# Peptides against a protein of PDB entry 6A30, part 59

Target 1, 150 residues: chain A of PDB entry 6A30
Amino acid sequence: AQDADNVLQPIMDLLDSNLTLFAKICEKTVLKRVLKELWKLVMNTMERTIVLPPLTDQTMIGTLLRKHGKGLEKGRVKLPSHSDGTQMIFNAAKELGQLSKLKDHMVREEAKSLTPKQCAVVELALDTIKQYFHAGGVGLKKTFLEKSPD

## One batch from the design tools (peptide; made by RFdiffusion4, then SolubleMPNN)

Design b2_p17_6_s1 (from b2_p17_6, 8 letters changed)
Fold by OpenDDE base, seed 2:
Structure b2_p17_6_s1 (fold): chain B 150 residues (1-150), chain A 17 residues (1-17)
Amino acid sequence: as target 1 above (150 residues)
Amino acid sequence: DERAEKLKKALQEVRKK
């Protein structure tokens, strides 16, 4: 349980910060789309983290997410006008989408079978993230979250 | 659960606007 929390905390902190911001500036339909894209990104990142040899430093998921998040910090969040907010979200989604292209350059080292402990941690992490994105039924639908290839 | 609740509240606030 503690290992799962340690792995999830940086991701969840980033998600909380970003989604809180997006919830303030986006309409409901846009926010749902952002949630879907973030879900895909998180799933892809988790898949890579699982398939990649345990990059020892807790910092790498956080740093991969932070390196792409740092582009957002320098702009004084002037509440972008509706048009500027959509473009910022689109740019953020595009930057997040470029993380998917990083998949092609990571050499398929032999998928070392996760130890039973690692599998349990990943399963717990996935369940926690699914619950987060579902947000008691006001977020993403369970059917959407379950169709994501685990 | 606490974080999910925070997101839930944030999403509910959007629905009211």
Scores: peptide ipSAE 0.333, ipTM 0.835, DockQ to the pose 0.078
Fold by OpenDDE base, seed 1:
Structure b2_p17_6_s1 (fold): chain B 150 residues (1-150), chain A 17 residues (1-17)
Amino acid sequence: as target 1 above (150 residues)
Amino acid sequence: DERAEKLKKALQEVRKK
């Protein structure tokens, strides 16, 4: 459980921050679309992270997230006008897109089979993320979350 | 899950507007 929490914490912090912001600025229909796209992105990222041998250096993901996270604190949350909200989504998508590109440069080392412990951590992580995106039935539908190829 | 509850609350606020 603690290992899963440690792996999820940076992702969940990012999701919490972004989704809290999006919930304030987006209409319900737009927010649902954003949730679906974020879910796909998270799943794709997790699938690739699982297929990639655990980057032993937790430091690199943490450092990359920390370097990008520090830039967000100083901006006075001026409630961006509708135009600024679109630009923020675009910038967030661009930042997330850059994270996906970083993935293509990660040399596919030989897909080492996950140990049973690693599988259990991943399953727990997936369940936690599914519960998060479901948000007690207010978020994404269970059927949508379950159809994601495990 | 505390985080799921936080998101739930945030999403519920959007529905009331």
Scores: peptide ipSAE 0.346, ipTM 0.840, DockQ to the pose 0.079
Fold by OpenDDE base, seed 4:
Structure b2_p17_6_s1 (fold): chain B 150 residues (1-150), chain A 17 residues (1-17)
Amino acid sequence: as target 1 above (150 residues)
Amino acid sequence: DERAEKLKKALQEVRKK
């Protein structure tokens, strides 16, 4: 549980910060789309992290997300006007899209089989993230979350 | 989950606008 929390905290902090912002600036339909794209990104990132190099203690996901999120942690952005919100979503989507391109540069290191402990951590992490995105039924539908991004 | 509840509240506020 603690290991799962350590892996999840950086991701969840990023998600909380971004989704809180998006919830303030986006219409419902746009926000739902953003949630879907973020879900896909998170799932792809997790899948890549599982398939990619051994769980080095430093959450590469956290570092990758921090490396991309450090661009967002800069200053107390005053709530931008409606026009600025759309650009922020676009920029966030662009940054998220660049994370999808990172797939091509990550050398397929041989999928080291996750230890049973690592598998349990990943499963717990996935369940936690699913619950987060479902948001008690107000967020993404369970049927969407259960669809493994192919 | 506290974070899920926070998101739920945030999303519910969007639904009311």
Scores: peptide ipSAE 0.370, ipTM 0.851, DockQ to the pose 0.079
Fold by OpenDDE base, seed 3:
Structure b2_p17_6_s1 (fold): chain B 150 residues (1-150), chain A 17 residues (1-17)
Amino acid sequence: as target 1 above (150 residues)
Amino acid sequence: DERAEKLKKALQEVRKK
């Protein structure tokens, strides 16, 4: 439990700060879309960090943005701020580069085989993040969180 | 979870506006 908390704390601090800001500046429909994209980005970043340790944060973020960034373009969501939704996700993704700390704490060795302890930490971390994004039912739906972002 | 509750409150405020 303590190991999982130590790994999650920086990520959760980042998410709390950014989502609090987004909740203030975004309309409800825009905010839901942002939450979905952030969820996908977090999950994919965690997966790649665990499975592919040699990747740099910049490489991971760039690949994720290229793969998923097209999903925001379809909705001309005029964010009331001068930044389009794509730019907000880009900025959030750049900040989520701090997920490298998860790599450093969870994956000290080549990720081909997580130890049972590491697996337990990852499972606990994933459950915590799912609960966070669900936010007692006002966030993302459980059915969405249970699906692979891929 | 305290953090989940914080987000819940933030999202609920968006619904009231």
Scores: peptide ipSAE 0.360, ipTM 0.846, DockQ to the pose 0.083

Design b2_p17_6_s2 (from b2_p17_6, 8 letters changed)
Fold by OpenDDE base, seed 2:
Structure b2_p17_6_s2 (fold): chain B 150 residues (1-150), chain A 17 residues (1-17)
Amino acid sequence: as target 1 above (150 residues)
Amino acid sequence: DERAKKLKEALQKVRAA
């Protein structure tokens, strides 16, 4: 559980920040599309992270996410006026683009069979992320999340 | 769970608007 939390924390921090912003500025249909794309991105990132040695990935993900997260000023989200929304979307999109770059840095080392412990951590992490994206039914449909190759 | 709750709250606000 602790290992899963350590792996997820940087990803979840980024997701929380971006999704909170998107939830404020996006229409429901747009937000749903964004959630689907984020889900795919997270799943792809996790798949690649699992292939890499756990310790290197945590540090790399944490460092990469931290370097890019500094641009999210903890500024009091004054509800930006309508004009500010476009810029916020653009900034959020840039941050999401950085997640895609994280994918490129994750060199697929030969899929060493995950140890049973690593498998358990991944399963727990996946369940947590699924619950997060489902968000009690207001997010992505459970059926969509379950059909995604874990 | 706390993060899921926050997202839920954020999404509910969007749905209500």
Scores: peptide ipSAE 0.155, ipTM 0.734, DockQ to the pose 0.118
Fold by OpenDDE base, seed 3:
Order: structure tokens, then sequence, then C-alpha cells
Structure b2_p17_6_s2 (fold): chain B 150 residues (1-150), chain A 17 residues (1-17)
């Protein structure tokens, strides 16, 4: 448990700061869309960090941002004060690029085959993140969270 | 758990508004 907490702490700090802000500034429909895109981005980042050998942080993040940027643009149109909301989403996306620093903490375990201990840590981490995004039913639906490639 | 609680509270405020 302590190991999982140490791995998740940087991501959770980033998510807490950004999602709290988004919850205040976004309409419900826009917020849900943003949450879905953030979930996808986090899951893809974790997957690549855990499963794929360390690619250069900038290339991976740039590819993820380009792939998921279209979803953020759709939510962008419905944000009150278009300029401020857009800038906040952009900043959050850019900060999610700093999830590369999580890569440094997780990638130190380079082996394609996770040890049983590492698998247990990853499973616990994923469960924690799913619970966080579900937020007692007011966040993302469990069905959506479970369809993510575990 | 505490972090999830904070997010839940924030999202509930949006839903109630």
Amino acid sequence: as target 1 above (150 residues)
Amino acid sequence: DERAKKLKEALQKVRAA
C-alpha cells in the first residue's frame, strides 16, 4: 500500500489541483467530457509507462495530446468564458505532460514482465484511480472505467 | 479516500448548481 501511494502521489496531486478547479468553472456536461478525456489520457500514459519501454517523454505526451486534443476541443466550445476555460484546459493538458515525471518513478522498473509485487502495486494503483474518478457515483460511470483496457 | 471525498464534494456542488 505504501509503495502504491508513493507511485500515485504525484499524479493525485496534479489531479486534485486541476479537477477541483475544473469542477468550479465548468458546466456539468463539459466537466464530464473533460473527466473522460483526462481518464483516457491518464490510462494511456500509465499503460505506456508500465508496458512500453521508456520513449522520450516529449514524444509520448505530444502524441497523446494530439490524439485526445479533439475531445478537449469539443468541450471547449461549451465553457463559460471561452478564453479562461480553454486556457485552463490547455494548462492542465500541459501539466499532464509532466506525468512524464511519473514515468521516471515507474519506469525504473523497466522489466517487460512485472514481478508479482509490481503487479499487485499496479492493480492497487488502478483501483485507487478508478475509485477517485468514480467519486461515489457523481464522476465517471463504472462501466466507462471498466471498459478501459486493464 | 480523502482525495476521492474532496472530488465528490466538488462534483456534487456542480450538480446542485
Scores: peptide ipSAE 0.150, ipTM 0.733, DockQ to the pose 0.084
Fold by OpenDDE base, seed 4:
Structure b2_p17_6_s2 (fold): chain B 150 residues (1-150), chain A 17 residues (1-17)
Amino acid sequence: as target 1 above (150 residues)
Amino acid sequence: DERAKKLKEALQKVRAA
């Protein structure tokens, strides 16, 4: 559990920051679309993060995210007052864009074989993320989540 | 779990609006 948390922490922090804002400002259908794209992005990011570097290297994950997401805030972003709202939207969009770029810059190397322990961590991480995106039924449908590659 | 709860709450508000 702790290992899974360590692996997920950088991604989840980014998601929390962006989704908090998006949930407040986006129309329902737009938000759903955003969630779907984020889900795909997260899955791809996890694949690279787990397969390419050692699974236990949370520092590398953090570094990678920081390199592409310069200025990414960890944690939930509070919506600023009325005057700064537009800027926050742009910042959030920029951050998401940087995360997408991370995918492109992560060189796909040969998949490393995972130890049984690493497999267990991945499974737990996937379950956690699925639950997060499902959000008790108000987020993405389970069927959609199950279609995504592990 | 806490993160999921927060997202749930946020999404519920959007759905209700």
Scores: peptide ipSAE 0.150, ipTM 0.728, DockQ to the pose 0.117
Fold by OpenDDE base, seed 1:
Structure b2_p17_6_s2 (fold): chain B 150 residues (1-150), chain A 17 residues (1-17)
Amino acid sequence: as target 1 above (150 residues)
Amino acid sequence: DERAKKLKEALQKVRAA
């Protein structure tokens, strides 16, 4: 559990920050679409991270995510004036774009067999993320989350 | 769980608006 939390923490921090912002700015339909795209991005990133060689790359991803996440701390989310809201969306989109770029740099290395312990951690991590995106039924549907190619 | 709660709260606010 603790290992899963350590792996997820940087991703979850980023998601929390961005989704909180999007939830405030976006209409329900737009937000749902954003959630779906983020889910896909997270799943793809995790898949690649799992396929990628052990602990060293996770640390790099975590470090990269932390370096970019620190810039978000000081923004007092003042209810942006219309102009400020657009800028915030642009900044958030830019940050998400950086995550997409990270996806492109994740080279598919040959799937190393995960140890049973690693598999358990991944399963727990996936469950946690699914629960997060489901958000007690107000987020993404369970069926959508389950149909995502494991 | 705490994060899920925060997202839930945020999403509920969007639905209420």
Scores: peptide ipSAE 0.150, ipTM 0.731, DockQ to the pose 0.079

Design b2_p17_6_s3 (from b2_p17_6, 9 letters changed)
Fold by OpenDDE base, seed 5:
Structure b2_p17_6_s3 (fold): chain B 150 residues (1-150), chain A 17 residues (1-17)
Amino acid sequence: as target 1 above (150 residues)
Amino acid sequence: DERAKKLEKALKKVREA
């Protein structure tokens, strides 16, 4: 459990920051699309982390997520006036477009055999992330989360 | 999970908005 938490913490921190921001600036339909794309990104990143050799799991997930998150400069997004909300949505849409392009370039690497301990950690991580994205029923539907290729 | 609850609260606010 503690190992899973250590692996998930950087991802969850990024997700919390980004989704909190998107929740404030996006309409429901846009937010749902953002959630779906983030879910796909997280799943693909986890798959790669599991399949890729022992690069420090934290650095690769953090780097992949940080490279895609770098467009969100730590700037205190003062929730500006209505005009600035549109620009933020445009920027968010641009970032989502880049994420979609990244998905198309994500080469599926061959699945490496995981140890039973690693499998248990991944399962726990997946359950935690699914629960997070479901968000008590106001987030993504369970059916969508379950159909995502593990 | 406290994080899931936080997201839930954030998403509920969007729906009410």
Scores: peptide ipSAE 0.284, ipTM 0.811, DockQ to the pose 0.114
Fold by OpenDDE base, seed 1:
Structure b2_p17_6_s3 (fold): chain B 150 residues (1-150), chain A 17 residues (1-17)
Amino acid sequence: as target 1 above (150 residues)
Amino acid sequence: DERAKKLEKALKKVREA
């Protein structure tokens, strides 16, 4: 459990920050679409991270997230005017897009078989993320979350 | 669970708006 939390913490911090912002700015329909896209992105990122050796990528993801996280603290959440909200979404999308580019530099190293412990951590992590995105039933539907290829 | 609850609360507010 604690190992899963350590792995998830950076992702969850990013998601919590972005989704909290999106929840304030976006209409319900837009927010649902954003949630779906974020889910796909997270699943894709996790799938790739699992295929990559666990030790080296946590430091890179952590370092990249830490470098980008420092920029967000100084922004006084002035309720962006309608124009500022669009710019924030654009910036957030750009940041998320940069995370997707990290995808291209992740050389497919040979999928080392996950140890049973690693598999258990991944399963727990996936369940936690699914629960997060479901958000007590007000988020994404369970059926949508479960259709992700295991 | 705490983070999920936070998101739930945030999404609930959007649904009520």
Scores: peptide ipSAE 0.275, ipTM 0.803, DockQ to the pose 0.080
Fold by OpenDDE base, seed 2:
Structure b2_p17_6_s3 (fold): chain B 150 residues (1-150), chain A 17 residues (1-17)
Amino acid sequence: as target 1 above (150 residues)
Amino acid sequence: DERAKKLEKALKKVREA
């Protein structure tokens, strides 16, 4: 549980920051689409992170995600006027793009079989993320989350 | 769980708007 939390914290911090912003500026249908894309991105990132040797990459992911997360905190979000919403979406998309680049730098090292401990951590992490994206039923549907490749 | 609840609240606000 503690290991899973350590792995998830940077990702969750980024997600919380971005989704909080998106929830304020996006219409429901747009937000749902964003959630779906974020889900795919997170799943793909996790898949790659799992295939990589866990220790060094977690620190790098955490550091990268923390660097990007700190950029969002400095904006005293004055309630952006409508024009500011587009810029905020663009900035958030740029941050998400950086997560995608992280995907490219995560060289698929040889799929070392996850140890049973690592598998358990991943399962816990996946359950936590699924719960997060479901958001008590107002987020993504369980059926969608369950059909997503782990 | 707490983070999920936070998102839930945020999304509910969008739905209500």
Scores: peptide ipSAE 0.284, ipTM 0.808, DockQ to the pose 0.117
Fold by OpenDDE base, seed 4:
Structure b2_p17_6_s3 (fold): chain B 150 residues (1-150), chain A 17 residues (1-17)
Amino acid sequence: as target 1 above (150 residues)
Amino acid sequence: DERAKKLEKALKKVREA
């Protein structure tokens, strides 16, 4: 559980920050689309993170996410007026796009079989993220979330 | 669970708007 939390914490912090912002500035249909794209991105990133880096160094995921997320540590995002929403979405999308580039920084190591401990961490991580995106039923549908490769 | 609840609250507000 603690290992899963350590792995998820940087991703969840990024998601919380961005989705909180998007929820405030996006129309419902746009927000739903954003959630779907974020879900896909997160799942793809997790899959790559599991397959490519040796899970041995929790510090690498944290460091990679921090290196790309250090751009988010910049100041109190004052909720800009309605006019700045599009630019904020664009900037957030750009930042999220950096998660896709994480692949380029991950050394292709041969897909090592996950240890039972690593599998348990991944399962817990996936369940946590699914619950997060489902958001008590007001987020993404369970059927959509379950289409993601386990 | 707390993070999920936070998102739920945020999304509910959007749905009600």
Scores: peptide ipSAE 0.287, ipTM 0.809, DockQ to the pose 0.081

Design b2_p17_7_s1 (from b2_p17_7, 9 letters changed)
Fold by OpenDDE base, seed 1:
Structure b2_p17_7_s1 (fold): chain B 150 residues (1-150), chain A 17 residues (1-17)
Amino acid sequence: as target 1 above (150 residues)
Amino acid sequence: MTASQQRIEKLTKEMKK
């Protein structure tokens, strides 16, 4: 459990800072939408980090984040103060783009097959992140979290 | 409780407000 916490610390620090802010400024429906998009982003980033060798260009994550950042703009969620909230989400998405640094922390383990211990840590880490996004039942539904982000 | 559990509880409390 402690090993999983250590592995998750960088991503959880980022998520805590952003989600705490969003929880304060967003209506519940908007917050759930943000959680869904963040979940997809986190899962895609983790999957790529685990499956792709460490040498895959920082450019791909940047491009994916940029493409997903553009998709968030088109959702006409009438947030009352259009400029500040959208800019905050955009800035948060940019900060989430720094999840590339998470890649460096997670991928620094050699592209070799994960040891059974490492697999167990990753599984526990994934379960912990699912629980985090579920947020005691006020966040995302378990059925959504168990579906492949495909 | 683990650090992660504490974070989950904190987020849960914030989202319930």
Scores: peptide ipSAE 0.526, ipTM 0.921, DockQ to the pose 0.723
Fold by OpenDDE base, seed 3:
Order: sequence, then C-alpha cells, then structure tokens
Structure b2_p17_7_s1 (fold): chain B 150 residues (1-150), chain A 17 residues (1-17)
Amino acid sequence: as target 1 above (150 residues)
Amino acid sequence: MTASQQRIEKLTKEMKK
C-alpha cells in the first residue's frame, strides 16, 4: 500500500487540484462529463507511459485530445467563467502530462515488461485511482470505470 | 488510513456539497 501511495502521489496531487477546482465551478452534469474525459485521459496516458516508449508530454496529450475531443463538443455548456469546458479539459490535460513521471516511479526506462512486484504495485495503483474517481458513489459509476476507456 | 484513502474521503465530501 505504501509503495502504491508513493507512486501515485504526484498524480493524485495534480488530480486533487484540478478536481477541487472543477467541483467548485461546474454544474453536476458538466462535472460528470469532465470526470469521464479525465478518466479516459488518465487511463490512456498511464497505459501509453507503461507500455510504449517515452513520448513527449505534448505529443501524448495532443494525440489523446484528438482521439477523445469529439466527445467533448456535444456537451457545450458554457461554464460561468466564460471558459469552454473543452478549454478547461485541455488545460487539465496539459497538466496531466505530468503522468509521464509515473513511469519513473513504476518502470525503468529500458524495461518493456514489469517485474511481479511492479505488477502488484500497478494493480493496486489502478484500483486506488478507480476508487478515487468513484468518490464514494458521487463520482463515476463502477460500471463505467470497469470498461475500457477507448 | 493511507494517504490515498484520505484523498478519496476528501474528494467524496467535496463532491457531496
């Protein structure tokens, strides 16, 4: 548990900051949509960071935003701050480029495969993130979190 | 309680407001 907490700390710090802001400024339906997109982004970034060769944060985020950006256009609710929800997610995605640091904690740069210990840490980390996004039932549904983000 | 558990509880409380 401590190892997983240590691995997650940088990512959780970032998520806490962003989600706290979104919870304050977003209406419930908008917040739910933002959470879904953030979940997809986090999961895809983690997968790529672990499995694929190192990419630049900008390249990773740009690819993810292009892949999922079409889903955001349907929910154009102008936030009270005159910021488009898409722009806020884009900004959050840029910050979530720091997910690349997760690789440094979990996987050595040359490693294409995880050791059994690393696998156990990753599994626990993923479960923890799912629980975090579920937020005691007020966040994302478990059924959504159990599906592929793609 | 782990640090992660504390974060989950905090977020849960914030989203319930």
Scores: peptide ipSAE 0.528, ipTM 0.922, DockQ to the pose 0.696
Fold by OpenDDE base, seed 4:
Structure b2_p17_7_s1 (fold): chain B 150 residues (1-150), chain A 17 residues (1-17)
Amino acid sequence: as target 1 above (150 residues)
Amino acid sequence: MTASQQRIEKLTKEMKK
């Protein structure tokens, strides 16, 4: 548990900062949509970070921003300030590119496979993030969180 | 309570407002 907390610390710090802000400025339906998009972004970033060889942070950020930016545009999220909210999400997405650091904490060696210990940490980390986005039932539904963002 | 659990609780409280 402590290892998972340590691994999650950078992303959780980022998420706490952004979600606290979003919770204050967004209407409930908008906030839910933001959470969904952030969840997808986080999960995709984590998956890529674990599975893909070290892509340059810029490449990952650019790809994620492009993929999720298109999704956000289609969703017409009524943010209090449309431009500000979208920009905030993009900024959050850009900062979430720092999830590459999760790899640095988990994978010391260029090993293509995670050790059993690393797998356990990843699993616990994923469960913790799910619980975080569920937010005691006021966040995302469990059924949504169990669905692959792919 | 782990640090993550504390964060979850905090977010839960903030989102309930």
Scores: peptide ipSAE 0.518, ipTM 0.920, DockQ to the pose 0.721
Fold by OpenDDE base, seed 2:
Structure b2_p17_7_s1 (fold): chain B 150 residues (1-150), chain A 17 residues (1-17)
Amino acid sequence: as target 1 above (150 residues)
Amino acid sequence: MTASQQRIEKLTKEMKK
């Protein structure tokens, strides 16, 4: 469980920051749509990250997500007016779009078979992130999360 | 409670607002 948390930490840090903002500024239906797109992005990113790099403790995910997360200056988010919300969504979408570029740089190195331990960690991580996106029932439906993000 | 579980709870609370 702790290993899964460590693997997820960089992704979760990014998701927490963005989803907290979206939850505040988006209507529920818009938020659901954002969650769906984020889910697809995260799953695609994870799939590539799991298949391509050896799960080194310093998850390439963490380093890559940290490099892209630096742009969210901890500025005192004054409650943005309605106009600022759109720009924030755009900026967050742009940052998330950079996660898609991560897709291009992860050269398919030879799929080193994950060790049984690594497989177990990945399974736990996937289950955890599904629960995260389900968000106690207020997020994405389980049936959606169980389907391929393709 | 794991760190991930805490994050789930936090997100759940935020989304319920």
Scores: peptide ipSAE 0.526, ipTM 0.921, DockQ to the pose 0.774

Design b2_p17_7_s2 (from b2_p17_7, 9 letters changed)
Fold by OpenDDE base, seed 3:
Structure b2_p17_7_s2 (fold): chain B 150 residues (1-150), chain A 17 residues (1-17)
Amino acid sequence: as target 1 above (150 residues)
Amino acid sequence: MTKSQKRIEELTKKMKE
């Protein structure tokens, strides 16, 4: 359990900073699309975090996510005027686009077979993330999360 | 309850408000 929490912490920090904002500024249909793209990004990030570096290298993804997450100061979320909301969505889309490009530059080391311990951590982490993205029914559908090819 | 589970509950509450 502690190992799974350690793996999830950097990802959850990124998600916490952005999803609350997106839930407030996006219409339901736009939010669902954003959540689907974030789901793909999270799945890809987890695979790289757990499979490519030893579980101990939490620092690299934390650094990558922190470099991209620094833009949302915990400041008073003034509900952006409609114009500010559009700019925030654009900035968020740009950040997501940059993260996707980073995927192409990370050398896909061949999927090393996970150790039994790593598999157990991944399974627990995946269940937690599915619950997060479902968000008590306001997020993604369970059927989508279960059947996702990612 | 894990730290992650507690965090999910807090976020779910915020999204429902």
Scores: peptide ipSAE 0.107, ipTM 0.709, DockQ to the pose 0.708
Fold by OpenDDE base, seed 1:
Structure b2_p17_7_s2 (fold): chain B 150 residues (1-150), chain A 17 residues (1-17)
Amino acid sequence: as target 1 above (150 residues)
Amino acid sequence: MTKSQKRIEELTKKMKE
C-alpha cells in the first residue's frame, strides 16, 4: 500500500492541480472529454514509469515531476475571464505534453518483466487511479475505465 | 485508508459541489 502511494503521489499532485482547475472552468461534457484524454495519458505514463525503472529509481521521476510542478503554486486563482481559461488549458496541455516527451525518453530502457511485487503495486495503483477518475460517479464511468484498451 | 484514498475522497467531494 505504501509503495503504491509513493508511485501515485507525483501523478496525483499533477492531476489534483489540473483537475481542480478544469472542474471549475469546464462544462461537464468538456470535463469528461478532458478526463478521457488524461486517463489515456496517465495509463501510458504509468505503464512506462512502473515497468521501466526499478521501484528504487522512482525518486528520480518524483524529483523531475516535482521540479516541473513547483511553478504552478503561487497563482491566486482569479476566476480567469473566458480568454484566460483557454490560455490556462493551453498551458496545462503544454505541461502534460512535456510529460509525454519524458515518456518517449524512458522507452529506451530494456523491458524488464515486472516482479510479483511490482505487479501488486501496479494493480493497487491502477485501482486507485480508476477510483480517482470515477470520482464517485462525477467523472468517468466504471465501464469505460475497466474496458479501456490502455 | 491510504493517503491516496483520503485524497480521492476529498477530491470527489470537491467535484460533487
Scores: peptide ipSAE 0.105, ipTM 0.712, DockQ to the pose 0.704
Fold by OpenDDE base, seed 5:
Structure b2_p17_7_s2 (fold): chain B 150 residues (1-150), chain A 17 residues (1-17)
Amino acid sequence: as target 1 above (150 residues)
Amino acid sequence: MTKSQKRIEELTKKMKE
């Protein structure tokens, strides 16, 4: 459990920031699309983090997430008037688009076989992330999360 | 309750508001 929390912490920090923002500014249909893209990103990040480098390099997750998260200036997002909301969505979409492009440029290193302990941590982490994205029923449907090929 | 579970609960609450 503690190992799973350590793996999840950087991801949760990213998700908390983004989902809180998107929940405030996005209409439900837009939010669901954003959540689907974030889900893909998280799954890809977890795969790379857990399967490619040994769990010991927590610094790389933080660096990968921070390199892309540094563009979110901790600016006190004044709840923009309706006009500012569109710009924020556009900026968020642009950032997500850049993350998608990063996926294409990151060379798939050969997946190393996970140890049983690593598998258990991944499974627990995946369950936690699924619960996070489901968000008590206001997020993504469980059926989507379970059937996703990611 | 793990730290992650607590965060999920808090986020769920915020999304329902």
Scores: peptide ipSAE 0.111, ipTM 0.715, DockQ to the pose 0.766
Fold by OpenDDE base, seed 2:
Structure b2_p17_7_s2 (fold): chain B 150 residues (1-150), chain A 17 residues (1-17)
Amino acid sequence: as target 1 above (150 residues)
Amino acid sequence: MTKSQKRIEELTKKMKE
């Protein structure tokens, strides 16, 4: 459980900031679309973070994720004007795009089979993330999360 | 409750508001 929390913490820090923003500025339909794209990104990132580097290197990825998340200044929740909302979405998308670039620097070492411990951590992490994206029914449908090819 | 679960709950609450 603690290992799963350690893996999830950097991802959740990023997601919390972005999803809170998106929930405020996006219509429900747009939010769902954003959530779907974020889901794909998170799944791809998790696969790489957990499967490709040894769990010991997660601290580096966590540090990299944390460095990119600090750029959102604690700006007072002023209701963004329509123009500000678009720029905020763009900035958030740019930050998320930088996560995809981190992908290119991870050397595809041979798909070593996950140890039983790593498998258990991944399973717990996946369940937690599914719950996160489902958000008590206001987020993505369970059927989408379970049948996602990602 | 794990730290992650608590965070999910807090986020879920914010999304429902």
Scores: peptide ipSAE 0.100, ipTM 0.703, DockQ to the pose 0.774; fails the geometry check

